# Peptides against a protein of PDB entry 3VZA, part 2

Target 1, 98 residues: chain A of PDB entry 3VZA
Amino acid sequence: RVERLCKSKELFEERLGLEIRRIHNEQLQFIFRHIDHKDPDKPYMFTLSINEQGDYEVTSCTPPLDCISEFQLKVRETNNFSAFIANIRKAFTALSFK
Target 2, 62 residues: chain B of PDB entry 3VZA
Amino acid sequence: AAYVTQLYYKISRIDWDYEVEPARIKGIHYGPDIAQPINMDSSHHSRCFISDYLWSLVPTAW

## One batch from the design tools (peptide; aimed at target 2 Q6 L7)

Design b1_p26_6 (made by RFdiffusion4)
Pose (drawn by RFdiffusion4):
Parts: sequence; C-alpha cells; structure tokens
Structure b1_p26_6 (pose): chain A 98 residues (1-98), chain B 62 residues (1-62), chain P 26 residues (1-26)
Amino acid sequence: as target 1 above (98 residues)
Amino acid sequence: as target 2 above (62 residues)
Amino acid sequence: PHEDVRPLLKKIVEHATEEEEEEEEE
C-alpha cells in the first residue's frame, strides 16, 4: 500500500538519480545526482514554481545553466515537461565537462 | 507520496516491476508508439551508467 | 498536445502544506 508508494519513490530516486523536494514558498526543488561519474553523489539542482499566471517558472539553478531560460520559454510554449526535465539533465551533464 | 511517484511517471514514462529482487532493474518504458521492456542487472553496471542509460530512454525533442 | 502537469505540481505543494498544518494542530 503505502509501502509500495515509498518503494516506488526510492526506486526512482536511486535509478534516475533524481530527487524532488517540496520546499518553502510554493517551490519544488529537483536534485540530480549521478551526473559526474567521478563524483556520483554531487548534486545539480534547480527550483521551480507555478506562478500566479499558472506558468512554469524556474526560480533558481545551482550551478547556473545558461540555457535554462530558453528551456523555461520552451516548456511554457509546448507544455512538454518531460522534455524540459530531460534537457536540463543533459545541460548539467554537459556543464560538468566544461 | 502518490503525487511525486505520478510525476516521476510523467517525467520518465517508466513503470517499475515491484515484484523482483533488488538487484534487478525491471520495468517498462512507455511512448508514442509501442512500450519497451527494461530488465537490467544492477550488479553489472555503475550507478551513473544506470541513470544515464535510463535517462537516454526519455526523448529530448520538444 | 502535451499533458498539462501544472496542476499536479501545484497539488504536490498544496498536499504537503495540508500535512504540515495537520501536524501543528496535533
């Protein structure tokens, strides 16, 4: 029951290396791990809210990505949240080799 | 708890097989077209490869 | 068209706020 739900969350967290936290001021924090193969536990994170217009809004990105504003505009236009998350992870992987 | 796991599905389109040994990464990835099985031995791979591989299943086209 | 997950994102935040409020009442 609830055990299955917790198990599912842990499997996703471990396997995708992605954690989701509900934090202050109506925000969700997405933390990617398993990005740098030399340091698998190092986190790359961004925070997101749904603003008063009902739009996706990235409220912070640590470390910064120069393409995340473009991604915000694209996710607003297409509503493709899956691709938005996938492209942010690709950007953090690339940033790790800069 | 259910709402976060639902979002994981929305993001990855993966449904896990919860009835397998912990060492097996088993599930199905869904998409526009036919669903694809996943059955990997976690002991054969690094955590990073597993994550990179699973994420490669997620389309990046907008 | 892509599925709108914005309500779900809001629901995650709202449901966690409700649980915090219930704990304070206890």

Design b1_p26_6_s4 (made by RFdiffusion4, then SolubleMPNN; from b1_p26_6, 12 letters changed)
Fold by OpenDDE base, seed 4:
Structure b1_p26_6_s4 (fold): chain B 98 residues (1-98), chain C 62 residues (1-62), chain A 26 residues (1-26)
Amino acid sequence: as target 1 above (98 residues)
Amino acid sequence: as target 2 above (62 residues)
Amino acid sequence: AHEDVRPLLRQIIEESEREELERLLE
């Protein structure tokens, strides 16, 4: 099972172009690749934590997204984490065309 | 990696078929109403196209 | 309302820390 889990993680990382890492200060880093078709390895990333109030908190976003604050509000309201991640990726994609 | 893979599933709702050749991207996407099979030949598509396609399966409605 | 994944996120953070500690103890 351990082998399958490792394989599963690798498949998700490659196929979704999304890497999830634990970083310092009890945060998770979400790294999107495969956004820019001209540079597939160019990373688009944000970091996330659960703050002292127990709320989702985006602690950084690179490159910055104007909509990230709204998305943070939406995920707090709905708990739709899937849509949260998908919308961020969509926003990064739109940004890559500018 | 168990929790991370669980998170990937919570995000994407994709379950991969692990018993296929590496070049085959095969699995099932579980949408709210419909389960849709995924079956792609990775050699026929760019990495970006594959990712874009898979993410297109994920609803963005809050 | 959707499924709350915050507990899962916490588990990921905690497991990562545990794994790192275990590696240090090897």
Scores: peptide ipSAE 0.651, ipTM 0.934, DockQ to the pose 0.855
OpenDDE base, seeds 1, 2, 3, 5: peptide ipSAE 0.651, 0.650, 0.650, 0.651; ipTM 0.933, 0.933, 0.934, 0.934

## One batch from the design tools (peptide; made by RFdiffusion4, then SolubleMPNN; aimed at target 2 L7; its pose is not in this set)

Design b1_p27_2_s1
Fold by OpenDDE base, seed 4:
Structure b1_p27_2_s1 (fold): chain B 98 residues (1-98), chain C 62 residues (1-62), chain A 27 residues (1-27)
Amino acid sequence: as target 1 above (98 residues)
Amino acid sequence: as target 2 above (62 residues)
Amino acid sequence: SELEKLLEEQKKLLEELKKEREELKKK
């Protein structure tokens, strides 16, 4: 089971181009790669925590996204975490074409 | 790694076939209405294309 | 949620590290 879990993580990281890391101050870091077709290793990242109210809170976003605050609101309203992450990736993708 | 893999599933709704050789990307995406099989030859696609394709399976509607 | 679980796991890890450090200081 441990081997499968490790392999699963590796497959997700490579195939989705998404790395998820635990970082300081009780945060998760989401690192997207494979966004820029000209530079597949270029990272697009944001950090996330659960605030005192128990709500998702984006603590950083690099590069910055104008829509990130709206997405934070949406995920709090809908609790659709999947759409939240997918929309962020879409936004990063759009940004890479500018 | 259990929690992170669970999170990946929560995000992507993809379940991989772990018994296949690395060059073959096999799995199932579980959409709200239909389960779609994934079966790709990674050697025929760029990493970016593969990722874009897989993410395209994930609904963005709130 | 899975995120909450991951964050909780991180917290537990931090607590374990703290305990380990305290135990090492006593030796």
Scores: peptide ipSAE 0.082, ipTM 0.859, DockQ to the pose 0.012
OpenDDE base, seeds 1, 2, 3, 5: peptide ipSAE 0.077, 0.074, 0.069, 0.063; ipTM 0.858, 0.857, 0.865, 0.861

Design b1_p27_2_s4
Fold by OpenDDE base, seed 5:
Structure b1_p27_2_s4 (fold): chain B 98 residues (1-98), chain C 62 residues (1-62), chain A 27 residues (1-27)
Amino acid sequence: as target 1 above (98 residues)
Amino acid sequence: as target 2 above (62 residues)
Amino acid sequence: SEKEELEEKQKELKEKLEKELEELEKK
């Protein structure tokens, strides 16, 4: 089972180009790669926590996204975490073309 | 890695077929309507294309 | 240790995240 879980994680990381890390101060770091086709290994990152109110909070975003505050509001309203992550990736993708 | 794999599924709704060779990207995407099979030859596509394709399966509607 | 405490806190975050997602699925 442990071997299966390790394989699963590796497949997701490579195929989705998304790495998820635990970092300091009770945060999760989401690292997107495979965004820029000319630079597939260039990372696009954001960090996430749950604040004292229990709400999702983006604690950093690199490179910065103008829409990230709106997305944070949307995920708090809808609790649709999947759409939240997918929209962030879409925004990073759009940014990579500029 | 149990929790992170659970997160990946919650995000993507993709379940991989773990019994195929690495060059074959095979799995199932569980959308809100019906499940859709995934079956790609990774040797025919760039890593970026593969990721873009898989993410295109994930709804962005809030 | 501090490392162990940090890992536990990070685990709690994951669990909270998962809980929120599960609650969404109930809607």
Scores: peptide ipSAE 0.160, ipTM 0.890, DockQ to the pose 0.017
OpenDDE base, seeds 1, 2, 3, 4: peptide ipSAE 0.086, 0.141, 0.142, 0.134; ipTM 0.886, 0.887, 0.892, 0.887

## One batch from the design tools (peptide; made by RFdiffusion4, then SolubleMPNN; aimed at target 1 G54 Y56, target 2 K10; its pose is not in this set)

Design b1_p28_7_s1
Fold by OpenDDE base, seed 3:
Structure b1_p28_7_s1 (fold): chain B 98 residues (1-98), chain C 62 residues (1-62), chain A 28 residues (1-28)
Amino acid sequence: as target 1 above (98 residues)
Amino acid sequence: as target 2 above (62 residues)
Amino acid sequence: KEEELEEKLKKEEEEYEKLKAMFDKLLS
């Protein structure tokens, strides 16, 4: 089981091109790679925290996404974390073509 | 890594087959209605293609 | 090796305890 947990994390990171890290001030950092087919290692990142009101808040986004505020609103309304992350990746993908 | 793997499942709804050869990407994606088998030979695809394909399985509807 | 790995993962899991509580809505 222990070995599987470690392997699982590595498989997800490589296959999804998504790294999840805990960072300072009780935040989660999401790092997407494999977005730009011409530069697969180029990172696309955002951080997520809980604000004073207890709501999920995107504290950073690099490169910036115009739609990130809307997605933050949607995830607060729906609690659909999967769609939240997937839509962000979709937006980063679209941005990589610009 | 238990918490992180829980997040990955919450996001992707993918369960990997951990007993296959390293070049085989095998697992199951659990969608709202159906379970979609995943079975790819990684040597036949780029890293970006693999990631794009797997993410295409994840619904974006809120 | 396995015992060391278990200890490592245990420590890592403990670091996420507060985050688990904060993000419980996402995991529910």
Scores: peptide ipSAE 0.224, ipTM 0.910, DockQ to the pose 0.647
OpenDDE base, seeds 1, 2, 4, 5: peptide ipSAE 0.203, 0.215, 0.198, 0.202; ipTM 0.903, 0.907, 0.903, 0.910

## One batch from the design tools (peptide; aimed at target 2 Q6 Y30)

Design b1_p29_2 (made by RFdiffusion4)
Pose (drawn by RFdiffusion4):
Structure b1_p29_2 (pose): chain A 98 residues (1-98), chain B 62 residues (1-62), chain P 29 residues (1-29)
Amino acid sequence: as target 1 above (98 residues)
Amino acid sequence: as target 2 above (62 residues)
Amino acid sequence: SEEAYHNMMNKLLEGLSEEDRERLEENAE
């Protein structure tokens, strides 16, 4: 029951290397690991809220990505949250080789 | 707990097989078109390859 | 707040089909 739900969360966390945290001020923090193969535990993170207009809003990005504002505009336009997350991860992977 | 796992599905479109040994990464990836099975041996791969591979299943087109 | 959180989750889960929603409900059980 609840064991299955916790198991599912752990499988996603370990396998995708993605953790989601509900943090202060109505935000979710997305933490990617397994990005830098030389340092698999190093995190890359961004935070997100749904603003008062009901729009996606990236409220911080550590380390910064120069394309995340473009991604914010695209996710608002298309409502494609899956592609938004996937493109942010691709951007962190690329940033790691800069 | 259910809400986060539902969002993982929204993001990755993967449903795990919960009835397998921990060393097996097994599940199905869903998409616009026919669903695809996943059955990997975790012992054969690094954690990063597993994550990179699984993420490559997620389309990046907007 | 809890209301704000539920609204956020609804927004994040938008674009799912009924088959998807049924699958998620079954998984929750």

Design b1_p29_7_s1 (made by RFdiffusion4, then SolubleMPNN; its pose is not in this set)
Fold by OpenDDE base, seed 2:
Structure b1_p29_7_s1 (fold): chain B 98 residues (1-98), chain C 62 residues (1-62), chain A 29 residues (1-29)
Amino acid sequence: as target 1 above (98 residues)
Amino acid sequence: as target 2 above (62 residues)
Amino acid sequence: RRREEERRKQLEELDKEDVKELLRKIIES
């Protein structure tokens, strides 16, 4: 089981181009790669916490996304975390074309 | 790693077949209506294409 | 197969879990 879990995590990281890290101050860092086809290793990332009220809170976004505040509102309303992550990736993809 | 892999599933709705050869991207995507198999030869595609394709399976409707 | 059935049940249980609670578990792990 342990081997399966480790391999599964690696498969997700490589195939989705998404790394998830626990960082300081009780936050999660989501790092997208494979966004820019010319530079597949270029990271696009945001950090997330669950605030004192129990709400999703984006604490940083690099590079910045104009839509991130709206997405935070939407995920709070719908609790559709999957759509939240997918929409952020879509926004990063659009941004990569500059 | 259990919780993180569970989160990946919650995000993507993909369950990988981890027992196949590394060059084979095989799994199941559980959509809202239908479960769809994933079966790709990674040697035929770029990393970016593979990621883009897999993310295209994830609905963006709130 | 039995293993496939068990796996399906595991995923069904995951579908029921609140993602926010899962995030908390990761943050506090």
Scores: peptide ipSAE 0.762, ipTM 0.960, DockQ to the pose 0.969
OpenDDE base, seeds 1, 3, 4, 5: peptide ipSAE 0.761, 0.761, 0.762, 0.761; ipTM 0.960, 0.960, 0.960, 0.960; seeds 1, 4 fail the geometry check

## One batch from the design tools (peptide; made by RFdiffusion4, then SolubleMPNN; aimed at target 1 R21 I31; its pose is not in this set)

Design b1_p30_3_s1
Fold by OpenDDE base, seed 3:
Parts: sequence; C-alpha cells; structure tokens
Structure b1_p30_3_s1 (fold): chain B 98 residues (1-98), chain C 62 residues (1-62), chain A 30 residues (1-30)
Amino acid sequence: as target 1 above (98 residues)
Amino acid sequence: as target 2 above (62 residues)
Amino acid sequence: MEEEEKEKKAEEEKRKEEEELKKLLKPSLP
C-alpha cells in the first residue's frame, strides 16, 4: 500500500502538473506546471490556509491573478474546492498566453 | 503520501490504474455524471496536452 | 416526510465532508 501511495503521488504530480507542499504556519503551497506549452516547467503557484474563522484564505499567488479574490469568495460560498483549484489553473492558463 | 493522495483525489476525482505500463495513462474520472474512462498513450502527447486534457475533465462550475 | 429526511441527511453528510476537507487543508507543520 505504501508503494502504491508513493506511486500515486508521482503519477498525480506528473500527469496533472500539480505539486502540493506543506509550508510554515499550517499552509499548503500548490505549484502548477505544464501551463505554458512553450515552457512546461515554469511554475504557477499559490498558497492556501484555513483561517481562524474556518474559511479558505489565499495567502499568496505568483504570478498574481486578478480573479483570485473572487475565487476565494466563491469557494467560501460553495465549498467546491475542486472547482476552486480547476478555476485557478484555468486562470493561470489564460495568463500564460499574454 | 496518503495525505497528499487524498487531496489529489478530492481535487481531480481521478483514480489511476496502477497495473499498466508507465507510458499508458489509464484510470477513471468520477463526477456527478457517469464515470468516464481515461486511456491515453503518453508517448503520443506532450506533457502539457496531457495535463490540459485531464484538467478538462474537472468541472469548473461552482 | 421520508424524502425530506433524505435531503436533510444528504446535507449533513455534505457538511461533514466539507469540514473534513478543511482539516486536511490545515496541515500540521512538518
């Protein structure tokens, strides 16, 4: 099972182009790659925490996204975390064409 | 690894087939509708195309 | 009646899943 779990992580990282890291202050860092087809290894990242009120909070976004505040509001309203992540990736993809 | 794997599943709703060769991207995507099979030959596609395709399976509707 | 109870149960399960996810998203320091 441990072997499968390790393999699973590797498969998700490569196939989704998404790395997830634990960072200081009980936060998670989400690093997207495979966004820019001209530079597949270029990272697009944001950090996320659950604040004291129990709400989703984006603590950083690099490169910055104009829509990130709206997405934070939407995920708080809907609690659709999957759509939240997918929309961020979609926004990064749109940004990569500029 | 278990912790991160849970997050990946909650995000993507994808379950991989771990018994196939590495060049074969095979699995199942689950969602509100009927489950959809994934079956790709990675040698025929760029890494970016593969990722874009897989993410296209994930609904963006709130 | 029964359908209403089913809806309430589904909403409660959804709430619990959301809370569990938030716990996963607030990891302990390594």
Scores: peptide ipSAE 0.551, ipTM 0.922, DockQ to the pose 0.054
OpenDDE base, seeds 1, 2, 4, 5: peptide ipSAE 0.371, 0.396, 0.550, 0.548; ipTM 0.902, 0.907, 0.922, 0.921

Design b1_p30_8_s1
Fold by OpenDDE base, seed 1:
Structure b1_p30_8_s1 (fold): chain B 98 residues (1-98), chain C 62 residues (1-62), chain A 30 residues (1-30)
Amino acid sequence: as target 1 above (98 residues)
Amino acid sequence: as target 2 above (62 residues)
Amino acid sequence: AEAAARAAAERAAREARRREREKLVEEALK
């Protein structure tokens, strides 16, 4: 089971181009790659925590996204975490074309 | 570690077929209404194309 | 008394939001 879980993580990481790490101060780091077709290994990342009010909070975003605050509000309203992550990737993709 | 794997599924709604050869990207994306089979030869596509395609299956509607 | 009432309301709100969050995210952050 452990081996299968490890393989599963590796498949998701490579195929989605998304790495998920737990970092200091009870935060998750989401690192997108395969965004820029000219530089597939270029990272696009954000960090996420749960604040004292129990809400999702984006603590950093690199490169910065103008829409990240709106997405934070949307995920709090809808609780659609999948759409939250997908929209962030979509925004990073759009940014890579500039 | 198990939580991360489960989180990938919650995000993508993709279930991989782990019994196929590594070069074959095979699985099922479970949308709200339909299930979409995934069956790709990774040697025929760039990593970016594969990722873009898979993410295109994930709804962005809030 | 008023401060206590506000604190209780805030706790209730946090608990409600907690139930609505993705449990896997919460577990990953523990």
Scores: peptide ipSAE 0.418, ipTM 0.903, DockQ to the pose 0.016
OpenDDE base, seeds 2, 3, 4, 5: peptide ipSAE 0.324, 0.382, 0.410, 0.411; ipTM 0.897, 0.903, 0.903, 0.905; seed 5 fails the geometry check

Design b1_p30_8_s4
Fold by OpenDDE base, seed 1:
Structure b1_p30_8_s4 (fold): chain B 98 residues (1-98), chain C 62 residues (1-62), chain A 30 residues (1-30)
Amino acid sequence: as target 1 above (98 residues)
Amino acid sequence: as target 2 above (62 residues)
Amino acid sequence: DLEELLKELEEKKREEERKRQEELIKKALE
């Protein structure tokens, strides 16, 4: 079971091009790769926490996304975390073509 | 890695087939409608194409 | 570690959703 869980994480990281890391002050860092087809290893990342009110809060975004504040509002309204992450990747993808 | 894999499932709704060779990408995506089977040969596609395809299965509607 | 943080986040989100549902119920009862 443990071996399967470790393999599962590796499969998700490689196939989705998404790495999840714990950083200081109880935050998660989401690192997207495989966004830029000309530079598959170029990272696109944001950090996330649960604030004192219990809401999802984006604490950083690199490169910056002008839509990130709107997405933060949307995920708080809908609690659709899947759509939240997917929309961020979609936005990073669009940014890579600029 | 239980919570990590749970988070990946919460995000992607993908369940992998762990009993196949590394070059074979097999699994099931559980969307709001009919489940979508995944069956790809990774040697036939770039890493970016594979990721883009898998993410295309994830709905972006709020 | 990452596992502990993910557990904490999930627990906090579950609690937040519970509170939100309670608020909606209270509003519906007004």
Scores: peptide ipSAE 0.255, ipTM 0.888, DockQ to the pose 0.016
OpenDDE base, seeds 2, 3, 4, 5: peptide ipSAE 0.203, 0.167, 0.249, 0.201; ipTM 0.881, 0.874, 0.887, 0.880

